# Peptides against a protein of PDB entry 7C96: the designs that were tried, part 94

Target 1, 73 residues: chain A of PDB entry 7C96
Amino acid sequence: PVIPDDFRCPISLELMKDPVIVSTGQTYERTCIEKWLQAGHGTCPKTQQTLTSTVLTPNYVLRSLIAQWCEAN

## One batch from the design tools (peptide; made by RFdiffusion4, then SolubleMPNN)

Design b2_p29_3_s4 (from b2_p29_3, 13 letters changed)
Fold by OpenDDE base, seed 2:
Structure b2_p29_3_s4 (fold): chain B 73 residues (1-73), chain A 29 residues (1-29)
Amino acid sequence: as target 1 above (73 residues)
Amino acid sequence: YVYTDEQLEEIAKAMGISVEELKEKLEKA
């Protein structure tokens, strides 16, 4: 089945397992965004906007939606 | 959404993969 774009990480382009939200509102796979930040970047990979914070907030809603989709497909 | 070449290079470097591999992923997506 075709994976919805909203369920894919903007970096890995794979189905997200542990989606997290950055300060710009964009959601990424935790592992991917952590590697990006660890590389010394302080911007949003997709938008290039400067991150006001490097705190990563779990996107529980999306996690649930993805889980439901996986169960149905 | 379309990434610029600069964005692709930075992302690929951070992920430890080649730009070509990243582009291939984008093509398949």
Scores: peptide ipSAE 0.460, ipTM 0.861, DockQ to the pose 0.930
Fold by OpenDDE base, seed 4:
Structure b2_p29_3_s4 (fold): chain B 73 residues (1-73), chain A 29 residues (1-29)
Amino acid sequence: as target 1 above (73 residues)
Amino acid sequence: YVYTDEQLEEIAKAMGISVEELKEKLEKA
């Protein structure tokens, strides 16, 4: 089935398994954004906004939505 | 969403893939 765009990581373009929110409010796959940060970037991949924090907050709501979608499809 | 060439290069590097491969992924998405 067609994966909703909101469920895809802006970097990997794949269905997110462990979505995390960055300081800009954008959500990415944990592993992807970690690689981005490890590469020395201090900006949001999608928006190019400067990250005010490198803290990655699990997007539990989205994780749940994706899980529900996967169960239904 | 449309990425700039610079964004594509940086993202590709972070993912360990070529820009061309990334562009291909974007086309299929």
Scores: peptide ipSAE 0.446, ipTM 0.857, DockQ to the pose 0.929
Fold by OpenDDE base, seed 5:
Structure b2_p29_3_s4 (fold): chain B 73 residues (1-73), chain A 29 residues (1-29)
Amino acid sequence: as target 1 above (73 residues)
Amino acid sequence: YVYTDEQLEEIAKAMGISVEELKEKLEKA
């Protein structure tokens, strides 16, 4: 089945398993955004806005929606 | 959403993949 665009990481373009929210409000796969930050970047990959914080907040709502979709497909 | 060539290069580098591989992923999405 076709994966909804909102369920794909903007970086890996794959179905997110551990989605996290950055300070700009964008959501990425945890491992992907961590690699981005570890590479020395302080900006949001998608919006290119400067991150006010490097804290990654789990997006439990999206995680649940993805889980529901996976169960149905 | 469309990434610039520069952005693609930075993302690919961070992910440890080639720009070509990243472009392929984007086109398939």
Scores: peptide ipSAE 0.488, ipTM 0.869, DockQ to the pose 0.919
Fold by OpenDDE base, seed 3:
Structure b2_p29_3_s4 (fold): chain B 73 residues (1-73), chain A 29 residues (1-29)
Amino acid sequence: as target 1 above (73 residues)
Amino acid sequence: YVYTDEQLEEIAKAMGISVEELKEKLEKA
């Protein structure tokens, strides 16, 4: 089945397994955004906005939605 | 969402893959 765009990481373009929210409100796969930050970037890949914090917050709601989708498909 | 060539290059570099590989992923999406 076709994976909903909201369930795909803006970086890896794959179904997210461990989605995390950055300070700009965008969600990415944890490993992907960590690699981005470790590469020396301090901006949001999608919006190019400067991150006010490097804290990554687990997106539990999205994780649940993805899990439900996977169960049905 | 469409990334600029510059953004694609930066993302590819961070992920350790080529821009072409990243573009291929976009085509399959």
Scores: peptide ipSAE 0.472, ipTM 0.863, DockQ to the pose 0.910

Design b2_p29_4_s1 (from b2_p29_4, 22 letters changed)
Fold by OpenDDE base, seed 5:
Structure b2_p29_4_s1 (fold): chain B 73 residues (1-73), chain A 29 residues (1-29)
Amino acid sequence: as target 1 above (73 residues)
Amino acid sequence: MEEEKQKVLEEIEEAKKKEEERKKLAALA
């Protein structure tokens, strides 16, 4: 089955396992965005907007949806 | 269920475990 685009990390292009939301509202795989921030970047990879915070908020809803999709397909 | 999907589910559970560990550590700070 075709993987929904919203379930793929904008960076790795793979199904997200630990999706987190950045200050711009975009969601990424935790490991990917952490590496991006660790490299000294202060912008959102997808939108290039400046991040007002480096706090990463778990996207529990998306994680649940991905799990449900995997179980059903 | 495809093996690929099962692997994803296992990695999700692993991520949940790591999350709990982070929260416990943060609570001690």
Scores: peptide ipSAE 0.554, ipTM 0.861, DockQ to the pose 0.022
Fold by OpenDDE base, seed 4:
Structure b2_p29_4_s1 (fold): chain B 73 residues (1-73), chain A 29 residues (1-29)
Amino acid sequence: as target 1 above (73 residues)
Amino acid sequence: MEEEKQKVLEEIEEAKKKEEERKKLAALA
C-alpha cells in the first residue's frame, strides 16, 4: 500500500521507525537527523529554519500511528 | 536506498549553500 507522506522521513523518504521531532516541529528518522546534526548543521533539513535546540524528542504519537498502520497493512 | 538518501541530503546542502551565498550578496547591497 501507499505510505502516507507524514509517515516518511523527509531525508530517507522511507517509513520512519524511530521518529523524532526537532525544535521546528518537523519529524525525521532519528538516525538521519542525528547524522545531519553531527555533521555540524544547525538547521532543519526540510524547512531550513535554524534550530533553537538540538534536542530530539521522540514522536510517540506518530510512532504509534505508524505502528498501527504497519499492523493494518 | 542509501543513494536516495544521499541525493536528498546533497540537494538540501546545495540549497543551503545557495541561500548563504544570497545572504552574503544581500549584505553587500
Scores: peptide ipSAE 0.126, ipTM 0.626, DockQ to the pose 0.074
Fold by OpenDDE base, seed 1:
Structure b2_p29_4_s1 (fold): chain B 73 residues (1-73), chain A 29 residues (1-29)
Amino acid sequence: as target 1 above (73 residues)
Amino acid sequence: MEEEKQKVLEEIEEAKKKEEERKKLAALA
C-alpha cells in the first residue's frame, strides 16, 4: 500500500517513528530535525520560515496514526 | 505485515522508551 505523504518525514522521506512539531507547525522525525538544528540552521526545512523557537513538541496523535497504519498494512 | 512495517513498529516502541527516559531525567531537574 501507498504510504500517506503526511506520515513521511519531509527530510528523511521515511515513515516517522518519533514525529515532533516545530514552531512553524510542520512535523519531522526527531533525529532529523535535531541534526538540522545542531548544524546551526534556524529555519524550517520544508517552508524555509524562521523558527521562533527550537522547542520540539511530540506529535503523539501522528505517532499513533502511523503505528495503526503499519498494523493495518 | 511487511517486515519493514514491523521494523517501524519496533522503532516506534524504542522511541517511546527513549521518551520516557527523557521525561524521567527532566523530572530530576
Scores: peptide ipSAE 0.530, ipTM 0.855, DockQ to the pose 0.022
Fold by OpenDDE base, seed 2:
Structure b2_p29_4_s1 (fold): chain B 73 residues (1-73), chain A 29 residues (1-29)
Amino acid sequence: as target 1 above (73 residues)
Amino acid sequence: MEEEKQKVLEEIEEAKKKEEERKKLAALA
């Protein structure tokens, strides 16, 4: 079946395993966004907005939804 | 389920494990 777009990381375009939310509210794969930040970028890859914080918050709900989707499809 | 989806599920569990380790480390600090 078709993978929901919201389940794919905007950077890797793959199903997220460890989704995290940035200050702009967008969600990315942890490893992808960490590499982006470590490269010296201070903006949101998807929206181009400046990040007010580099804190990454785990998106537990999305992680659970992705797991459920994988099991059901 | 497809092999790719199985890999995703396994990696989710690995991520959860790593998260717990981070929490334990933070608790010690």
Scores: peptide ipSAE 0.454, ipTM 0.828, DockQ to the pose 0.022

Design b2_p29_4_s2 (from b2_p29_4, 24 letters changed)
Fold by OpenDDE base, seed 4:
Structure b2_p29_4_s2 (fold): chain B 73 residues (1-73), chain A 29 residues (1-29)
Amino acid sequence: as target 1 above (73 residues)
Amino acid sequence: MEKEKKEVEEEIEKAKKKEEEEEELKRLQ
């Protein structure tokens, strides 16, 4: 089945396992965005907007939706 | 490798390489 676009990491283009939200409101796979930040970047990969914070907030709602989708497909 | 993924990974690699070069330059000073 085709993975919904909202369930794919903008960086890896793969189904997110540990989705996290950045200050711009975009969601990424934790591992992908951590590598980006560790490389010294201070911008959102998708929007190029400057991050007001490097805090990564778990996207629990999306995680649950992805889990439900995986069970059904 | 898909284009979007490749572009981001290349930027990550470039940033890491630049940091390594800066560390090497710092060691030479």
Scores: peptide ipSAE 0.020, ipTM 0.438, DockQ to the pose 0.055
Fold by OpenDDE base, seed 1:
Structure b2_p29_4_s2 (fold): chain B 73 residues (1-73), chain A 29 residues (1-29)
Amino acid sequence: as target 1 above (73 residues)
Amino acid sequence: MEKEKKEVEEEIEKAKKKEEEEEELKRLQ
């Protein structure tokens, strides 16, 4: 089955397991974006916009949509 | 999308390498 682009992490290009939202509104796999931030970066990998916060907010809606997709495929 | 992945991975690796070099420099002081 073809994985929807919105369900793939922009960094890993894999199906997200723990999607989190950064301050720019982009969603990444938690592990991927944490590694990016721990490396000392303060920008959004996809948009290059400066992050106003390093807080990672769980994307519960997307997590649910991915789970539903996985059950159907 | 593959290009984006490679760019991010390269930047992460560059940052890690820089951090390691800085840590080595601090250990030599």
Scores: peptide ipSAE 0.021, ipTM 0.474, DockQ to the pose 0.055
Fold by OpenDDE base, seed 2:
Structure b2_p29_4_s2 (fold): chain B 73 residues (1-73), chain A 29 residues (1-29)
Amino acid sequence: as target 1 above (73 residues)
Amino acid sequence: MEKEKKEVEEEIEKAKKKEEEEEELKRLQ
């Protein structure tokens, strides 16, 4: 089935396994955004806004929704 | 969406290359 856009990482375009929220409110796959930050970037890949923090917050709600979707499809 | 992915990947690649070159330069100094 077609993967909902909200369930895909803006970077990898793949179904997120470990979705995390950045300071701008955008959600990415953890590994993707970590690589971006480790490369020396301090901006949100999608919005180009400067990150006020490099803290990555797990998006538990989205993770659960993705899990439920995977079980149903 | 594919365009966005490509742009992000290109920026990551450029940054990694520059970092590697900088590290190599530091080793030679």
Scores: peptide ipSAE 0.022, ipTM 0.389, DockQ to the pose 0.055
Fold by OpenDDE base, seed 3:
Structure b2_p29_4_s2 (fold): chain B 73 residues (1-73), chain A 29 residues (1-29)
Amino acid sequence: as target 1 above (73 residues)
Amino acid sequence: MEKEKKEVEEEIEKAKKKEEEEEELKRLQ
């Protein structure tokens, strides 16, 4: 089955395993966005907006939705 | 796609077990 776009990391384009939310509200795979930030970037990869914080918040709701999708497909 | 899907399922299962352990710990405290 085709993976829903909302379940794919905007960076890796792969199914997210550890989705995290950045200050702009966009969600990424933790590993991908951490590498982006460690490279010295201070912007959101998808929106190009400046990040007001580098705090990464786990997206538990999305993780659960992905889990349900994986079980059903 | 199937391999990556399985990896996600495994990580989710690990997270669920960890949460259950933490909840049980809270009950014992």
Scores: peptide ipSAE 0.019, ipTM 0.332, DockQ to the pose 0.020

Design b2_p29_4_s3 (from b2_p29_4, 25 letters changed)
Fold by OpenDDE base, seed 1:
Structure b2_p29_4_s3 (fold): chain B 73 residues (1-73), chain A 29 residues (1-29)
Amino acid sequence: as target 1 above (73 residues)
Amino acid sequence: MEAEKKKVEEEIEKAKKKEEEEKKKKKLE
């Protein structure tokens, strides 16, 4: 089955394992966004908006949804 | 289940288990 776009990391385009939310509200794979930030970028990869914070918040709801989807497919 | 999906699900499960263990540890402290 086709993986829902909301379950794919905007950077890796792969199914997210550890989704995290940035200050702009976009969700990315933790590893991907951390590498992006560590490279010195201060913007959201998808929206190009400047991040007001570099804090990454785990998206527990999405993680659960992805897990449920994987079990069902 | 697709191999990639299974791997992701397994990693998620491992992460949940780790979180539970850490929570359990903090509760005892």
Scores: peptide ipSAE 0.020, ipTM 0.341, DockQ to the pose 0.020
Fold by OpenDDE base, seed 4:
Structure b2_p29_4_s3 (fold): chain B 73 residues (1-73), chain A 29 residues (1-29)
Amino acid sequence: as target 1 above (73 residues)
Amino acid sequence: MEAEKKKVEEEIEKAKKKEEEEKKKKKLE
């Protein structure tokens, strides 16, 4: 089945396994965004907005939704 | 949008490759 757009990492374009929220509110796969930040970037890959914080917050809600979707499909 | 996403991924890969290459160089020295 087609993976919902909101369940795909904007970077990897794959189903997120460990979704995290950045300061701009966008969600990415943890490993992807960490690599982006480690590369010296301080912007949100999707929106190009400057990140006010490099803190990555686990998106448990989305993680749960993805899990439910995976179980159903 | 999709093209931009691919570009971002490409940039990450480039950075990753560069880091690996740098790491190899340090090990060689």
Scores: peptide ipSAE 0.030, ipTM 0.461, DockQ to the pose 0.058
Fold by OpenDDE base, seed 3:
Structure b2_p29_4_s3 (fold): chain B 73 residues (1-73), chain A 29 residues (1-29)
Amino acid sequence: as target 1 above (73 residues)
Amino acid sequence: MEAEKKKVEEEIEKAKKKEEEEKKKKKLE
C-alpha cells in the first residue's frame, strides 16, 4: 500500500524507522539527519532554516503511528 | 525508489553547495 507522506523521511523518502525531531520541528530518519549534520551542515534539509541545536529528539508519537500503520498494512 | 532517493539527496547537496559558494563570494567582495 501507499505509505503516507507524513511517515516518509524527507531525505530518504522511505518509511521512517527511527523518526527524530530537529530544532525546527521537522522530523527525519535518525540515520539520515545524522549524516547530514556530520557532513558539516547546520540547516534543516527541508526548510533551510538554521538549526538552533543539533539535539535530535525521538518522535515517539509518530513512531507509534507508523507502527500501528505497519500492523494494519 | 532508490534512484529517487539519491536524486533528492544530490539536489539538496547541490543547493547547499551553491548557497555556501554565493556566501563565500559575497565575503570576498
Scores: peptide ipSAE 0.022, ipTM 0.451, DockQ to the pose 0.039
Fold by OpenDDE base, seed 2:
Structure b2_p29_4_s3 (fold): chain B 73 residues (1-73), chain A 29 residues (1-29)
Amino acid sequence: as target 1 above (73 residues)
Amino acid sequence: MEAEKKKVEEEIEKAKKKEEEEKKKKKLE
């Protein structure tokens, strides 16, 4: 079945395995956003907004929803 | 799949980086 858009990483366009939230509230695959930040960027890839922090917060709710979706499909 | 994912990710990153630079230039002018 078609993967819900909210379950896809804005960078990789793939189903997220380890979703994390950035300071702007957007969610990305951990590996993808870490690479973006390590490359020297200080903005949110999706919104272009400046990040107030480089702290990445695990999106446990989304992670759970994705896991449930994977089990059902 | 993994190789394709990585390639797509890199291309999108490059595109967004370019867009960011252009926006920064416009803002400073």
Scores: peptide ipSAE 0.025, ipTM 0.475, DockQ to the pose 0.052

Design b2_p29_4_s4 (from b2_p29_4, 20 letters changed)
Fold by OpenDDE base, seed 2:
Structure b2_p29_4_s4 (fold): chain B 73 residues (1-73), chain A 29 residues (1-29)
Amino acid sequence: as target 1 above (73 residues)
Amino acid sequence: MEEEKKKVEEEIEEAKKLEEERKKLKALE
């Protein structure tokens, strides 16, 4: 079935396994955004806005929704 | 490579360039 766009990482375009929220409110796959930050970037890949923090917050709700979707499909 | 993935990669490259420009601008302040 078609994977919901909100369940795909903006960077990898793959179904997120460990979605995390950045300071701009955008959600990415943890591994993808960590690599971006480790490369020395301080902006949000999708919005290009400057990140006020490099803290990554787990998006538990989305993680759960994705898990439920995977079980149903 | 899928076109959609290629597009994203191009956008990332653009973002990298923008980041460099921002660093240069900050250095001027």
Scores: peptide ipSAE 0.018, ipTM 0.432, DockQ to the pose 0.037
Fold by OpenDDE base, seed 4:
Structure b2_p29_4_s4 (fold): chain B 73 residues (1-73), chain A 29 residues (1-29)
Amino acid sequence: as target 1 above (73 residues)
Amino acid sequence: MEEEKKKVEEEIEEAKKLEEERKKLKALE
């Protein structure tokens, strides 16, 4: 089935397994955004907004929704 | 939009390569 856009990482364009939220409110795959930050970037890949924090917060709600979708499809 | 996202992925890869090269350069200094 077609993967919902909200379930895809803006960077990898793949189904997220470990979605995390950045300070701008955007969600990415943990490994993807970590690589971006480790490369020295301080902006949100999707919006180009400056990150007020480099803390990555697990998006538990989305993770649960993705898990449910995977089980149903 | 998808093209822009792919571009971001490419920029990440380029940034990683640059960092690796910088580490090699710094190691020689």
Scores: peptide ipSAE 0.018, ipTM 0.443, DockQ to the pose 0.057
Fold by OpenDDE base, seed 1:
Structure b2_p29_4_s4 (fold): chain B 73 residues (1-73), chain A 29 residues (1-29)
Amino acid sequence: as target 1 above (73 residues)
Amino acid sequence: MEEEKKKVEEEIEEAKKLEEERKKLKALE
């Protein structure tokens, strides 16, 4: 089945397993965004906006929605 | 630092390229 765009990481374009939210409100796969930040970047990959914080907040709601989708498909 | 930065950027570009190719192929089906 076709994976919803909201369930795909903007970086890897794969189904997210551990989605996290950045300061700009965008959600990425934890591993992907961590590598991006560790490489010295201070911007949001998707929006190009400067991050006001490097804190990554787990997107529990999205994680649950993805899990439900996976079970149904 | 520069090598890691370059590596991540290349991976993003490759991923986007692959997805675009897949979309084009699917559109022809």
Scores: peptide ipSAE 0.018, ipTM 0.427, DockQ to the pose 0.583
Fold by OpenDDE base, seed 5:
Structure b2_p29_4_s4 (fold): chain B 73 residues (1-73), chain A 29 residues (1-29)
Amino acid sequence: as target 1 above (73 residues)
Amino acid sequence: MEEEKKKVEEEIEEAKKLEEERKKLKALE
């Protein structure tokens, strides 16, 4: 089945397993955004906005929705 | 958007490569 666009990481373009929210409100796969930050970048890959914080917050709602979708498909 | 996303991914990989290179250089000093 076709994976919903909202369930794909903007970077990897794959189904997110550990979605996290950055300060700009965008959600990415944890591993992808961590690598981006560790590389010395301080902006949001998708929006190009400067991150006011490097804290990554788990997107529990999305994680749950993805899990439900995976179970149904 | 799809192509832009791919470019972002490529940029990340490039950045990682540069960082590793820098670390290797530092280790040789």
Scores: peptide ipSAE 0.019, ipTM 0.449, DockQ to the pose 0.057

Design b2_p29_5_s1 (from b2_p29_5, 15 letters changed)
Fold by OpenDDE base, seed 5:
Structure b2_p29_5_s1 (fold): chain B 73 residues (1-73), chain A 29 residues (1-29)
Amino acid sequence: as target 1 above (73 residues)
Amino acid sequence: SPLEKEFSQALQEKDEEKIKELWEKLTAP
């Protein structure tokens, strides 16, 4: 089945398993954004906005939506 | 940075090949 674009990580382009929200509001796969941060980057990959925090907030809503979609497809 | 900017553009354009290329450069040890 065709994976909704909103369910794909902007970086990996794959279905997100552990989506997290960065300070800019963008959502990425946790492993991707952690690698980005570990590499010393302080900006949002997609928007280039400066991250005001390196805290990663789990996107529980999206995780749930993805899970529901996966169950149905 | 310039590479970061290029990466952002690639993400916005969903340029899979460019994303992979830049990702390797940006996250290389």
Scores: peptide ipSAE 0.777, ipTM 0.952, DockQ to the pose 0.872
Fold by OpenDDE base, seed 2:
Structure b2_p29_5_s1 (fold): chain B 73 residues (1-73), chain A 29 residues (1-29)
Amino acid sequence: as target 1 above (73 residues)
Amino acid sequence: SPLEKEFSQALQEKDEEKIKELWEKLTAP
């Protein structure tokens, strides 16, 4: 089945397993965004907006939606 | 940065090949 675009990480383009929200409100796979930050980047990969914080907040709602989708498909 | 900007565009366009190429450059040790 076709995976909804919102369920795919903007970077990996794969179904997210551990989605996290950055300060700009964008969501990425944890592994991807951590590598980005570790490489010294202080901007949001997709929007290029400067991150006001490097705190990564788990997107529990999205994680749940993805899980529900996977169960049904 | 210019490279970061190119990356953001690739992400917005969902250009898989370009994303992979730029990702390697941006995350290289």
Scores: peptide ipSAE 0.777, ipTM 0.952, DockQ to the pose 0.902
Fold by OpenDDE base, seed 1:
Structure b2_p29_5_s1 (fold): chain B 73 residues (1-73), chain A 29 residues (1-29)
Amino acid sequence: as target 1 above (73 residues)
Amino acid sequence: SPLEKEFSQALQEKDEEKIKELWEKLTAP
Protein backbone atom coordinates (compact mmCIF):
# COMPACT_ATOMS: atom_id res chain seq x y z
CA PRO B 1 0.00 0.00 0.00
CA VAL B 2 0.91 3.68 -0.16
CA ILE B 3 3.36 4.67 2.54
CA PRO B 4 2.41 7.86 4.38
CA ASP B 5 4.79 10.70 3.53
CA ASP B 6 5.45 11.33 7.21
CA PHE B 7 6.84 7.83 7.51
CA ARG B 8 9.39 8.37 4.75
CA CYS B 9 12.80 9.90 5.35
CA PRO B 10 13.04 13.28 3.59
CA ILE B 11 16.42 12.22 2.23
CA SER B 12 16.11 8.56 1.30
CA LEU B 13 12.38 8.80 0.58
CA GLU B 14 12.13 5.35 2.09
CA LEU B 15 10.21 4.08 5.08
CA MET B 16 12.21 5.03 8.15
CA LYS B 17 13.63 2.23 10.25
CA ASP B 18 15.41 4.30 12.87
CA PRO B 19 13.91 7.79 12.81
CA VAL B 20 15.76 10.48 14.76
CA ILE B 21 14.90 14.08 15.51
CA VAL B 22 17.43 16.85 14.94
CA SER B 23 17.54 20.12 16.88
CA THR B 24 15.20 21.80 14.40
CA GLY B 25 12.51 19.23 15.05
CA GLN B 26 12.79 17.54 11.67
CA THR B 27 12.99 13.76 11.59
CA TYR B 28 15.30 11.73 9.37
CA GLU B 29 16.57 8.20 9.06
CA ARG B 30 19.51 7.90 11.45
CA THR B 31 21.94 6.61 8.85
CA CYS B 32 21.11 9.48 6.50
CA ILE B 33 21.49 12.31 8.98
CA GLU B 34 24.63 10.80 10.48
CA LYS B 35 26.20 10.68 7.03
CA TRP B 36 25.17 14.29 6.49
CA LEU B 37 26.79 15.37 9.74
CA GLN B 38 29.89 13.29 9.15
CA ALA B 39 30.28 15.06 5.81
CA GLY B 40 30.69 18.29 7.76
CA HIS B 41 27.27 19.84 7.36
CA GLY B 42 25.86 21.77 10.26
CA THR B 43 22.43 22.56 8.87
CA CYS B 44 19.09 20.79 8.75
CA PRO B 45 18.91 19.11 5.32
CA LYS B 46 15.32 20.09 4.62
CA THR B 47 15.03 23.50 6.27
CA GLN B 48 18.63 24.70 6.06
CA GLN B 49 18.33 25.97 9.61
CA THR B 50 21.57 25.84 11.56
CA LEU B 51 21.61 22.92 13.94
CA THR B 52 22.01 24.17 17.49
CA SER B 53 23.09 20.69 18.50
CA THR B 54 24.33 17.55 16.80
CA VAL B 55 22.43 15.39 19.26
CA LEU B 56 20.09 12.98 17.52
CA THR B 57 17.02 12.05 19.52
CA PRO B 58 15.27 8.78 18.67
CA ASN B 59 11.71 9.40 17.57
CA TYR B 60 10.19 6.49 19.44
CA VAL B 61 6.64 7.62 18.83
CA LEU B 62 7.12 7.67 15.08
CA ARG B 63 9.02 4.41 15.20
CA SER B 64 6.06 2.84 16.96
CA LEU B 65 3.56 4.34 14.53
CA ILE B 66 5.54 3.00 11.60
CA ALA B 67 5.73 -0.42 13.20
CA GLN B 68 1.99 -0.42 13.74
CA TRP B 69 1.40 0.63 10.15
CA CYS B 70 3.68 -2.07 8.82
CA GLU B 71 1.95 -4.64 10.96
CA ALA B 72 -1.43 -3.63 9.59
CA ASN B 73 -0.31 -3.39 5.98
CA SER A 1 26.02 26.69 1.17
CA PRO A 2 24.65 26.87 -2.38
CA LEU A 3 24.60 23.10 -2.74
CA GLU A 4 22.92 22.70 0.62
CA LYS A 5 20.27 25.18 -0.44
CA GLU A 6 19.65 23.32 -3.66
CA PHE A 7 19.43 20.10 -1.71
CA SER A 8 16.93 21.62 0.68
CA GLN A 9 14.77 22.66 -2.25
CA ALA A 10 15.00 19.21 -3.77
CA LEU A 11 13.90 17.66 -0.49
CA GLN A 12 10.96 20.01 -0.22
CA GLU A 13 9.91 19.23 -3.78
CA LYS A 14 10.57 15.53 -3.24
CA ASP A 15 12.57 15.48 -6.47
CA GLU A 16 14.01 12.01 -6.20
CA GLU A 17 16.47 12.37 -9.05
CA LYS A 18 17.76 15.72 -7.85
CA ILE A 19 18.01 14.50 -4.27
CA LYS A 20 20.16 11.59 -5.36
CA GLU A 21 22.38 13.80 -7.48
CA LEU A 22 23.00 16.39 -4.80
CA TRP A 23 23.29 13.84 -2.02
CA GLU A 24 26.23 12.24 -3.75
CA LYS A 25 27.96 15.60 -4.10
CA LEU A 26 27.26 16.69 -0.55
CA THR A 27 28.28 13.46 1.13
CA ALA A 28 31.22 12.55 -1.06
CA PRO A 29 34.39 11.89 0.94
Scores: peptide ipSAE 0.778, ipTM 0.952, DockQ to the pose 0.944
Fold by OpenDDE base, seed 4:
Structure b2_p29_5_s1 (fold): chain B 73 residues (1-73), chain A 29 residues (1-29)
Amino acid sequence: as target 1 above (73 residues)
Amino acid sequence: SPLEKEFSQALQEKDEEKIKELWEKLTAP
């Protein structure tokens, strides 16, 4: 079935397994955004906004929604 | 940066090929 766009990482374009929220409110796959930050980038990949923090907050709600979707499809 | 800007645009357009290309440049060791 077609994967909802909100369930795909903006970078990998794949179904997210460990979605995390950056300071701008955008959500990415943890491994992707960590690699981005480790490479020295201090901006939000999609919006270009400067990140006010490098803290990555797990998006538990989205993770749950994705899990539910996967079980049903 | 210019590359980051191009990357952002690629993400917004969901251009898989361009995303992959720029990702390599932006995250290369």
Scores: peptide ipSAE 0.778, ipTM 0.952, DockQ to the pose 0.945

Design b2_p29_5_s2 (from b2_p29_5, 14 letters changed)
Fold by OpenDDE base, seed 3:
Structure b2_p29_5_s2 (fold): chain B 73 residues (1-73), chain A 29 residues (1-29)
Amino acid sequence: as target 1 above (73 residues)
Amino acid sequence: SPLLQEFSEALQNKDEEKIKELWEKLTAP
């Protein structure tokens, strides 16, 4: 089945397993955004907005939605 | 940054090939 775009990481384009929200509100796979930050970048990959914080907030709602989708498909 | 601009555009366009190419450059050790 076709994976909904909202369930794919903007970077990896794969189904997210550990989605996290950055300060700009965008969601990415944790491993991807951590690698981005470790590379020294302080901006949002998709929007280029400066991150006001490097805190990564788990997107529990999205994680749950993805889990439900995976169970049904 | 030109690379950052290209990357963000690639993400917005969901250009897998371009994303992969630029990702390697932007996150190289």
Scores: peptide ipSAE 0.777, ipTM 0.950, DockQ to the pose 0.961
Fold by OpenDDE base, seed 2:
Structure b2_p29_5_s2 (fold): chain B 73 residues (1-73), chain A 29 residues (1-29)
Amino acid sequence: as target 1 above (73 residues)
Amino acid sequence: SPLLQEFSEALQNKDEEKIKELWEKLTAP
């Protein structure tokens, strides 16, 4: 079935396994955003807004929604 | 940054090929 766009990482375009929220509120796959930050970038990939923090917050709600979707499809 | 702007636009447009191309450039060691 078609994967909902909100369940895909904006960078990898794949179903997120470990979604994390950056300071701008955008959600990415953890491995993608960590690689981005390690490369020296301090902006949000999608919006280009400056990140006020490098803290990555797990998006537990989204993770749960994805899990439920996977079980049903 | 022009490269960063292109990447942002590629993400917004969900341009898979462009995302992959620019990702390599932006995350190269």
Scores: peptide ipSAE 0.775, ipTM 0.949, DockQ to the pose 0.945
Fold by OpenDDE base, seed 5:
Structure b2_p29_5_s2 (fold): chain B 73 residues (1-73), chain A 29 residues (1-29)
Amino acid sequence: as target 1 above (73 residues)
Amino acid sequence: SPLLQEFSEALQNKDEEKIKELWEKLTAP
């Protein structure tokens, strides 16, 4: 079935397994955003806004929604 | 940054091909 857009990482365009929220409020797959930060970037990939913090917050709500969707599909 | 701008636009447009192209340049070792 078709994967809801909100469940896909903006970078990989794949179903997120470990979604994390950056300081701008955008959510990405952990692996993707960590690679971005490791490369020396300090901005949000999608918005270009400067990240006020490099802390990555797990998006538990989205993770749960994705899990529920996967169970049903 | 021109590359960063292009990347952001690619993400907003969900342009898979462009995303992959720019991703390699922006995250290369």
Scores: peptide ipSAE 0.775, ipTM 0.949, DockQ to the pose 0.961
Fold by OpenDDE base, seed 4:
Structure b2_p29_5_s2 (fold): chain B 73 residues (1-73), chain A 29 residues (1-29)
Amino acid sequence: as target 1 above (73 residues)
Amino acid sequence: SPLLQEFSEALQNKDEEKIKELWEKLTAP
């Protein structure tokens, strides 16, 4: 089945397993965004907006939606 | 940064090849 675009990481383009929200509100796969931050970047990959915080917030709602989708497909 | 701008655009366009190319440059040790 076709994976909904909102369920794919903007960077990996793959189904997210551990989606996290950055300060700009964008969601990425944890592994991807952590590597980005470790590389010294302080901006949002997709929007280039400066991150006001490096805190990564788990997107539990999306994680749940993805889990439900995977279970059904 | 030109690379950052290109990367952002690649993400917006979902250009897989460009994303991979720039990702390597931007996250290299």
Scores: peptide ipSAE 0.776, ipTM 0.949, DockQ to the pose 0.967

